Peptides against a protein of PDB entry 5K2M. Designs and how they scored, part 106

Target 1, 273 residues: chain A of PDB entry 5K2M
Amino acid sequence: MRIGITYTVLRREEMAIKERAGEFGEVVMLHEDDLLFPGNYDLDVVIIRNVSHFKALYTARLFESEGIPTVNSSRLIFEAGDKLFATLRLAGKVPVPEWKAALSEGGALRVPDSLGYPLVSKPVFGSWGRLLAKVNDRDSLEAVLEHRKWMKNPLYGIHYFQEFVEKPGRDIRSYVIGGEFVGAIYRYSNHWITNTARGGKAEPCSDPEVEELSVKAWEAFGEGALAIDIFESEKGLLVNEVNPNMEFKNAARVTGADMAGKLVEYAVEVAKT

## One batch from the design tools (peptide; made by RFdiffusion4, then SolubleMPNN)

Design b2_p18_6_s1 (from b2_p18_6, 5 letters changed)
Fold by OpenDDE base, seed 1:
Structure b2_p18_6_s1 (fold): chain B 273 residues (1-273), chain A 18 residues (1-18)
Amino acid sequence: as target 1 above (273 residues)
Amino acid sequence: SEDEEDLEIALKEEEREE
């Protein structure tokens, strides 16, 4: 078996994936600079580890066009990597924060009529809590919308809002690969954005309710490897978002879970399908 | 660009532990 691994940066995750993949077959590391299509790739499966959501998406689709399956698939990357599309999948299966989408400024201005304040404004794409805004009032909403008008990417014109969820100074990130719960962590932060890029620290999370909810969230998509972000709210656990291009170095360290191995095992399974 | 920012953050994150 020949396993490709696409990557932008050789992170701890990619190193771990490479190492574990070597136990199953020949590993072919493919930096973004090495990717040209159409190409004659002799690969049974490709693990997608590009940092960019869009590059990951297109890379996956390009390999698929040559008959090479990917983990994650382009479909999963597309649906899970877009916050709105992910919400559409999740909302049918699991509790999610209340949300609204608007396709115009005029529509966006009416969102508080249904959700009230405070709101969270999110771009439909982006990582690291980028361009998340807590919107406490009309003035703040108008400001966010005004700024969006000057953003060049048309996707910034898609207005996605959630209710503001009061969290207990942390959120949960769980990992489900091939339908199997692998592990979960708490991410602690004094800021309402609990992402580790904002200085969050990780601790193990052992909660059967988290495990059950995580699997259900994964089932909303039905394939691949997902990190799942869960809020602890007054009304119970809420699935906030999923990540089809997960970071797991700290989660693996904290939990001791073999996330890289599970990812490779799943990729091997996909290759055999 | 968003991709450049993502890359920069990813690189910085490699220098940190949670």
Scores: peptide ipSAE 0.322, ipTM 0.859, DockQ to the pose 0.730
Fold by OpenDDE base, seed 3:
Structure b2_p18_6_s1 (fold): chain B 273 residues (1-273), chain A 18 residues (1-18)
Amino acid sequence: as target 1 above (273 residues)
Amino acid sequence: SEDEEDLEIALKEEEREE
């Protein structure tokens, strides 16, 4: 068994994945700068750990073009890494925050007629709460839309909105790999945007409802390794988003779950199919 | 770019001991 690992930064996650992969076969570390295609790679599977969503997506597709399966697949990265496409998958299986999508400024200006205020404006791509805006009124909506007109990337012209969900000063991040629930954590923050990268504390989450919901959310995609972000709302648990390029160092530390091992085991399974 | 910002965030996060 030859296992490739693509990476941009050698993080704790990549080190753990490398270590676990070594127990199953030969490990080939592939820095992003080393990737050239076509490359005639001799690998049975590639674990994709590129930091950039788009770099990860294209890397996965390029390996697949050479007949090498990837974890995650380019299909999963594409569908899960786009907030709107992810919502389309999730909405048919699990509760999600109320959402609207508009393809023009004129359409976007009518979103409050359905969602009301406050609402959240999100880009369809991006990490760590980038360009999230809480929109409290018409003036704020107009300002956000005006700024979007001047953004270079045409994807900023896709207007995705959610209802603002009041959270109890935390959210939940769960992990599902190959359809198996691995673990979950609470992420605490004093800001309405919760992210551990912004100094939030993590605590273990042991809730059977979270476990069940997380597996159902994964089943909406039906493959791969996903981190799942869940809100605790007045109307119950809501699946906010999924991440096909998961960070898990804090979750592994807090829960004691062998997330790296589970990821490698799944990759080995994929290699054998 | 978005990619450069993602890289910067990833690097900063790795510098944290927690």
Scores: peptide ipSAE 0.350, ipTM 0.871, DockQ to the pose 0.753
Fold by OpenDDE base, seed 5:
Structure b2_p18_6_s1 (fold): chain B 273 residues (1-273), chain A 18 residues (1-18)
Amino acid sequence: as target 1 above (273 residues)
Amino acid sequence: SEDEEDLEIALKEEEREE
């Protein structure tokens, strides 16, 4: 078994994945600078750990073009890494925050007619709460839309909105790999954007409802390794988003779950399929 | 770029845990 690992930065996650992969076979570390295609890669599977969503997507697709399966697959990275596409998958299977999508400024201005205020404006791509805006009124909506016109990436012209969900000072991040629930954490924050990367405390989450919902959310995609962000709302649990390029060092530490091992085990299974 | 910002965040997160 030859396992490739693509990466941009050798983080704790990549180190853990490398270590665990070594137990199953030969490990080939592939920094982004090492990747040229088409290539003669002698690999049975590649674990994708590129930091960039797009680089991860294209890397996965390039390996797949050479007949080498990837974890995650380019399909999963594409569908799960886009907030709108992810919502489309999730909405048919699990509760999600109320949402609207508009393809024009004129359409976006009508979103409050259905969602009301406050609402959240999200880009369809991006990590760590980048460019999230809590929109409390018409003036704020107009400002966000005006600024979007000057953003260079055409994807910023895709207007995705959610209802603002009042959270109890925390959210939930769960992990599902190959359809198996691996673990979950609470992320505490005094800010409406909860992210451990922004100084939030993490605690173990042991809730059967979270476990069940997380598996159902994963089943909406049907493959791979996903981190799942869940809100505790007055309406119950809501699946906010999923991440096909998950960070798990804090969750692994807090829960004691062998997330790196589970990821490698899944990659080995994929290689044998 | 978004990629540069993602990289910067990733690097900063690794520095905070040392």
Scores: peptide ipSAE 0.339, ipTM 0.867, DockQ to the pose 0.773
Fold by OpenDDE base, seed 2:
Structure b2_p18_6_s1 (fold): chain B 273 residues (1-273), chain A 18 residues (1-18)
Amino acid sequence: as target 1 above (273 residues)
Amino acid sequence: SEDEEDLEIALKEEEREE
C-alpha cells in the first residue's frame, strides 16, 4: 500500500496522518511544490490536506484523472466545500438554518422580506469565518452588497444568506469518517462567530442527538471524511455547514479520538475498492 | 488572495500552539 498525502503546511494533523499512515504502508508526502500533472504517481490513494479549498479540489481531481482515488474525492470537496451546495445536500436530510440565495443585488435586497433581520451574509467559499457579516438592517445590507460589487472573484456575486441563529456562546463541531461518528467538541466564543482558530476554547461534546444528526448529515453526501458544524438553536440542532478539509487537532486533543487513524483507515478502504 | 490568507492563518495557528 502506497499512501500519498498532499499538504501546504505540515500541521499537527498532517504529522498525525503521516504517522498513522506509516502503519498501513509506504507514505509519500507531497508538498504543493511537488505536484505536477500529468504525472506518473505510483500511489494507491491520496489523502488531500491542501489548505486552500480550490487547490484541494483541483489536486483531488488531478489525481483521480490518473486513476488514483482521493480522500476526500473531488466530488465531495466540491459539494461540501461550497456553503450553498452543501446546504442543498443537507436541507433534504437534516435541519438547517433558514437560508436564501440570490444571484443579483435586486434579488438580495428582497431576502429580508423572507428571512427578516438580522441576517448573516456568507460567501459560498472561505474558511475561518472570512467575510461573514451580521446584517442588522437595510443600510448594512446595502453596504455589504455594494462592497461585493468590487470584489474580484465572481463567486462573491453569489449572495448566500442565513437567518441569524442565537447560539449559547458556543457551537458544535463533529467528525464523521466513512459514515462512522468519530467525535464532537463544543467550541466556545464570546463572538457570534465561533471558531477555535480565533482563540476559542474546545470541550468534549457527548450528546447522542449530535451523533445521530452528524451521521445523517454525512449521509447527505454519502462518502468521505467531514467535519460538521452544528448550532444549538431555540428550534433545536441545526447543521450549519460541513468541511471536507477538516482541522482536528483540537478535537483529537480534547476527545482523545484517533481521528488521524480513522482517516487513514478510511483511505486504505478506499484504496481497496 | 484568499489562498494567501488561508495559508497565513494556518501558519499563525501552528505558531501559537508551539
Scores: peptide ipSAE 0.325, ipTM 0.864, DockQ to the pose 0.798

Design b2_p18_6_s2 (from b2_p18_6, 7 letters changed)
Fold by OpenDDE base, seed 5:
Structure b2_p18_6_s2 (fold): chain B 273 residues (1-273), chain A 18 residues (1-18)
Amino acid sequence: as target 1 above (273 residues)
Amino acid sequence: SEDEEDLKIALEYEEEEE
């Protein structure tokens, strides 16, 4: 078994994945600078750990074009890494925050007629709460829309909105790999954007409802390794988003779950399929 | 760029003390 690992930065997660992968076979570390396609890669599977969503997506697709499966697949990275596409998968399977999408400024200005205020403006791509805006009124909506016109990436012209969910000073991040629930944490923050990578405290989450919901959310995609962000709301649990390029350092530490091992085991399974 | 920001945050995350 030859396992590739693509990466941008050798983080604790990549080190853990490398170590665990070594127990199953030969490990080939592939920094982004090492990647050139088409290539002659002798690999049975590649674990994708590129930091950039798009680089991860294209790297996965390039390996797949050479007949080498990836974890995650390019399909999963594409669908799960886009907030709108992820919502489309999730909405029919699990509770999600109320949402609207508009393809024009004129359409976006009508969103409050349906969702009301406050609402949250999100880019369809991006991590760690980047470019999230709590929109409390018409003036702020107009400002966000005006600024979007000057952003260079055309994807910023896709207007995705959610209802503002009042959270109890925390959210939940769960992990599902190959359809198996691996673990979950609470992420605490005094800010309406909760993220451990932004200084939030993590604690173990042991809730059967979270476990069940997380598996259902994963089943909406049907493959791969996903981190799942869940809100606790007055309406109950809501699946906010999923991440096909998960960080898990804090979650692994807090829960004691072998997330790196589970990821490698799944990759080995994929290689044998 | 988005890639630069992602890298920056990833590095900050790695340097964050537990």
Scores: peptide ipSAE 0.312, ipTM 0.851, DockQ to the pose 0.772
Fold by OpenDDE base, seed 2:
Structure b2_p18_6_s2 (fold): chain B 273 residues (1-273), chain A 18 residues (1-18)
Amino acid sequence: as target 1 above (273 residues)
Amino acid sequence: SEDEEDLKIALEYEEEEE
């Protein structure tokens, strides 16, 4: 078994994955600078750990073009890594925050007619809460829309909105790999944007409802390794988004779950399929 | 770029937990 691991930065997660992968076979570390295609790679599977969503997506697709399966697959990265596409999958299986999508400023200006204020404006791509905006009124909505016009990437012209969900100063991040629940954490923040990467505290989450919901959310996609972000709302648990390129350092530390091992085990399973 | 910012955040996050 030859296991590739693509990476941008050698983080604790990549180190853990490398270490665990070594127990299953030969490990080939592939920095982004090492990747050229076509490349005739001699690998049975590749674990995708590129930091960039798009680089991860294209890397996965390029390996697949050479007949090498990836974890995650390019399909999963594409569908799960786009907030709107992910919502489309999730909405059919699990409770999600109320949402609207608009393809024009004129359409976007009508969103409050359905969702009311406050709203959350999200880009369809991006990590660590980048370009999330709490929109409290019409003036703020107009400002967000105006600024979007000047953004160079055309994807910023896709207007994705959610209802603002009042959270109890935390959210939940769970992990499902190959359809199995691995663990979950609470992420605490005094800000309406909860993210441990911004200095938030993490604690273990042991809730059977979270476990069940997380598995159902994963089943909406039906493959791969996903981190799942869940809100605790007045309406109950809501699946906010999923991440096909998960960080798990804090979750592994807090829960003691062998997330790296589970990821590698799944990759080995994929290689044998 | 978004990629540069993602890389920056990833690096900063790694440094904070050391």
Scores: peptide ipSAE 0.298, ipTM 0.842, DockQ to the pose 0.854
Fold by OpenDDE base, seed 4:
Structure b2_p18_6_s2 (fold): chain B 273 residues (1-273), chain A 18 residues (1-18)
Amino acid sequence: as target 1 above (273 residues)
Amino acid sequence: SEDEEDLKIALEYEEEEE
């Protein structure tokens, strides 16, 4: 078994994946600078750990074009890594925050007619809460929309909104790999954006409802390794988003779950399919 | 750029210890 691992930065997660992969076969570390296509890669599977969503997506697709399966697949990265596309998958299977999408400023200005205020404006792509905006009123909405016009990436012209969900000073991140629940954590923050990568604290979450919901959320996609962000709301648990390029160092530390091992085991399974 | 920011955040995340 030859396992490739693509990466941008050698983080704790990549080191853990490398270490665990070494127990299953030969490991080939592939920095982004090492990637050139078409190529003659002698690999049975590639674990995608590129930092950039788009680089991860294209890397996965490029390996797939060479007949090498990836974890995650380009399909999963595409559908799960886009907040709107992910919502489209999730909404039919699990409770999600109320949402609206608009393709123009004029359409976006009508979103509050349906969702009310406050709203959350999200870019359809991005990590670590980048460019999330709590929109409390019309003036703020107009400002966000105006700023979007000056952003270079045309994807910023896709307007995705959610209802603002009141959370109890935390959210939940769970991990499902190959359809199996691996673990979950609470992420604490005094800010409405909860993210451990932004100084949030993590504690283990042991809740059967979270486990069940997480698996159902994963089933909406039906493959791969996903981190799942869940809100505790007055309406109950809501699946906010999923991440096909998960960070797990804090979750692994706090829960003791073998996130890296489970990921590698799944990759080996994929290689054999 | 988004890539630059993603890289920056990834590096910051790596430096953060709980």
Scores: peptide ipSAE 0.305, ipTM 0.846, DockQ to the pose 0.728
Fold by OpenDDE base, seed 1:
Structure b2_p18_6_s2 (fold): chain B 273 residues (1-273), chain A 18 residues (1-18)
Amino acid sequence: as target 1 above (273 residues)
Amino acid sequence: SEDEEDLKIALEYEEEEE
């Protein structure tokens, strides 16, 4: 068994994955600078750990084009890594925050007619709460839309909105790998954006409802390793988003779950398929 | 760029302990 691991930065997660992968076979670390296609890669599976969503997506697809399966697959990265595409998958299986998508400014201006205020404006791509905006009124909506006009990436012209969900000062991040629930944490923040990169703290989450919902959310995609972000709302648990390129150092530390091991085990199973 | 920002945040996250 030869296991590739693509990476941008050798983080704690990549080190842990490397270490666990070594128990199953030969490990080939592949920095982004090492990737050139078409190539002659002698690998049975590749674990994708590129930081960039797009680089991860294309890396996965490029390996797949050479007959090498990836974890995650390019399909999963594509669908799960786009907030709108992820919502489309999730909405058919699990409760999600109310959402609207608009393809024009004119359409976007009508979103409050159905969702009301406050709204959350999200880019369809991006991490760590980048370009999230709480939109409390018409003036704020107009401002967000005006700013989007000046953004160069055409994807910023895709207007994705959610209802604003009041949370109890925290959200939940769960981890499902190969359909198995691995663990979950609470992420605490006084800010409406609850992300560890914004000063959040993690605590273990042991809730059977979270576990069940997380597995169902994973089943909406049906493959891979996903971090799942869940809100505790007045109307119950809501799946906000999923991440096909998950960070798990804090979750692993807090829960004691062998997330790296589970990821490698899944990759090995994928290689054998 | 988005990639540069992602990398920056990823590096910052790596240095942070909760």
Scores: peptide ipSAE 0.316, ipTM 0.853, DockQ to the pose 0.748

Design b2_p18_6_s3 (from b2_p18_6 with A3D E6D D9I F17E)
Fold by OpenDDE base, seed 4:
Structure b2_p18_6_s3 (fold): chain B 273 residues (1-273), chain A 18 residues (1-18)
Amino acid sequence: as target 1 above (273 residues)
Amino acid sequence: SEDEEDLEIALEEEEREE
């Protein structure tokens, strides 16, 4: 078994994946600078750990074009890594925050007629809460929309909105790999955006409802390794988003779950199919 | 760019844990 691992930065996750992969076969570390296509890669599977969503997506698709399966697949990265596309999958299977999408400023200005205020403006792509805006009123909405016109990437012209969900000073991040629940954590923050990467405290989450919901959320996509962000709302648990390029160092540390091992095991299974 | 920012964030996170 030859396992490729693509990466931008050798993080704790990539180090752990490398270590675990070494137990299953030969490991080939592939920095983004090493990637050139078409190529003659002798690999049975590639674990995609590129930092950029788009680089991860294209890397996965490029390996697939060479007949090499990837974890995650380009299909999953595409469907799950876009917040709107992910919502479309999730909304059919699990509770999600109320949402609206608009394709123009004029359409976006009518979103509050349906969702009310406050609402959250989200780019359809981006990590670590980038460009999330809590929109409390019309003036704020107009400002966000105006700023979007000046953003270089045309994807910023896709207007995705959610209802603002009041959370109990935390959210939940769970991990499902190959349909198996691996673990979950609470992420604590005094800010409405919760992210452990930004210095939030993590604690283990042991909740059967979270486990069940996480598996159902994964089933909306039906493949791969996903981190799942869940809100504790007055309406119950809501699946906010999923991440096909998951960070898990904090979750692994806090829960003791072998997330890297589970990811590698799944990759080995994918290689054999 | 988004890629540059993602890289910067990733690097900053690793530095904080050292």
Scores: peptide ipSAE 0.307, ipTM 0.858, DockQ to the pose 0.770
Fold by OpenDDE base, seed 1:
Structure b2_p18_6_s3 (fold): chain B 273 residues (1-273), chain A 18 residues (1-18)
Amino acid sequence: as target 1 above (273 residues)
Amino acid sequence: SEDEEDLEIALEEEEREE
């Protein structure tokens, strides 16, 4: 078996994936600079680890066009990597924060009529809590909308809003690969945006309700490897978002779970179907 | 930190897409 791994930067995750993939077959590391299409790739499966959502999406689709399956698939990357599209999948299966989408400024200005304040404004794409805004009032909403008018990317014209969820100073990130729950962590932050990259501490999360909810969230997509972000709210657990291009170094360290191995095992399974 | 570096890389990639 020949396993490709596409990557932008060789991170701890990619190193771990490479190492574990070597136990199953020949590993072919493919930096973004090495990717030209159409190409004659002799690969049974490709693990997609491009940092960029769009590069990951297109890379997956390009390999698929040559008959090479990918983990994650372009379909999953597309559906899960867009916050709105992910919400559409999730909302049918699991509890999610209340949300609204608007396709114009005029529509966006009416969102508080249904959701009230405070709101969270999110871009449909992007990572690391970039361009997340807590919108407490009309003036703040108008400011966010005004700024978005000057952004060049037309996707900023897609206005996605959630209710503001009061969290207990943490959120949960779980991992489901091939329908199997692999592990979960608490991410602690004093800021309303919980991200480990912003100095948050990670601790193991052992909660059967989290495990069950995580699997159900994965089932909304029905394939691949997903990190799942869950809020602890007064309403119970809410699935906030999913990530089809997961970082797991902290989670693997804290939980001891073999996330890289599980990802490779799933890729090998995909290669055999 | 390594996490900050990863964040910087991700932000740079996102900025290139804009």
Scores: peptide ipSAE 0.023, ipTM 0.646, DockQ to the pose 0.150; fails the geometry check
Fold by OpenDDE base, seed 5:
Structure b2_p18_6_s3 (fold): chain B 273 residues (1-273), chain A 18 residues (1-18)
Amino acid sequence: as target 1 above (273 residues)
Amino acid sequence: SEDEEDLEIALEEEEREE
């Protein structure tokens, strides 16, 4: 078994994945600078750990073009890494925050007619709460839309909105790999955007409802390794988003779950299929 | 770029845990 690992930065996650992969076979670390295609890669599977969503997507697709399966697949990275596409998958299977999508400024201005205020404006791509805006009124909506006209990436012209969900000072991040629930954490924050990367405290989450919902959310995609962000709302649990390029160092530490091992085990299974 | 910002955040997170 030859396992490739693509990466941009050798983080704790990549180190853990490398270590665990070494137990199953030969490990080939592939920094982004090492990647040229078409290539003569002698690999049975590649674990994709590129930091960039787009680099991860294209890397996965390039390996797949050479007949080498990837974890995650380019399909999963594409569908799960786009907030709108992910919502489309999730909405048919699990509760999600109320949402609207508009393809024009004129359409976006009508979103409050259905969602009301406050609402959240999200780009369809991006990590760590980048360009999230809590829109409390018409003036704020107009400002967000005006600023988006000057953004260079055409994807910023795709207007995705959610209802603002009042959270109890925390959210939930769960992990599902190959359809198996691996673990979950609470992420505490005094800000409406909860992110452990920005100094939030993490605690173990042991809730059967979270476990069941997380598996159902994963089943909406049907493959791979996903981190799942869940809100605790007055309406119950809501699946906010999924991440096909998951960080798990804090969750692994807090829960004691062998997330790196589970990821490698799944990659080995994919290689044998 | 978004990629540069993602890289910067990833690097900053690793530096904070050392």
Scores: peptide ipSAE 0.296, ipTM 0.854, DockQ to the pose 0.760
Fold by OpenDDE base, seed 2:
Structure b2_p18_6_s3 (fold): chain B 273 residues (1-273), chain A 18 residues (1-18)
Amino acid sequence: as target 1 above (273 residues)
Amino acid sequence: SEDEEDLEIALEEEEREE
């Protein structure tokens, strides 16, 4: 078994994955600078750990074109890594925050007629809460829309909105790999944007409802390794988003779950299929 | 770019935990 691992930065996650992969076969670390296509890669599977969503997506697709399966697949990265496309998958299977999508400023200006204020403006792509805006009124909505016109990436012209969900100073991040629930954590923040990468405290989450919901959310996609972000709302648990390129160092530390091992085990399974 | 920002954040997070 030859296992490739693509990466941008050698993080704790990549180190853990490398270590665990070494127990199953030969490990080939592939920095982004090492990647040229088409190529003659002698690999049975590639674990995708590129930091950039788009680089991860294209890397996965390029390996697949060489007949090498990836974890995650380019399909999963594409569908799960786009907040709108992920919502479309999730909405048919699990509770999600109320949402609207508009394809023009004129359409976006009508969103409050349905969602009301406050609402959250999200780009369809981006990490660490980038360009999330709490929109409290018409003036704020107009400002967000005006600024979007000057953004160079055309994807910023896709207007995705959610209801503002009042959270109890935390959210939940769960992990499902190959359909198996691996673990979950609470992420604490005093800000309405909750992210552990911004200095938030993490604690173990042991809730059977979270486990069940997380598996159902994964089943909306039906493959791969996903981190799942869940809100505790007045309406109950809501699946906010999923991440096909998960960070798990905090979750692994807090829960003691062998997330890297589970990821590698799944990759080995994929390689044998 | 978004990719540069993502890389910067990833690097900063690793530096803070060391």
Scores: peptide ipSAE 0.284, ipTM 0.850, DockQ to the pose 0.785

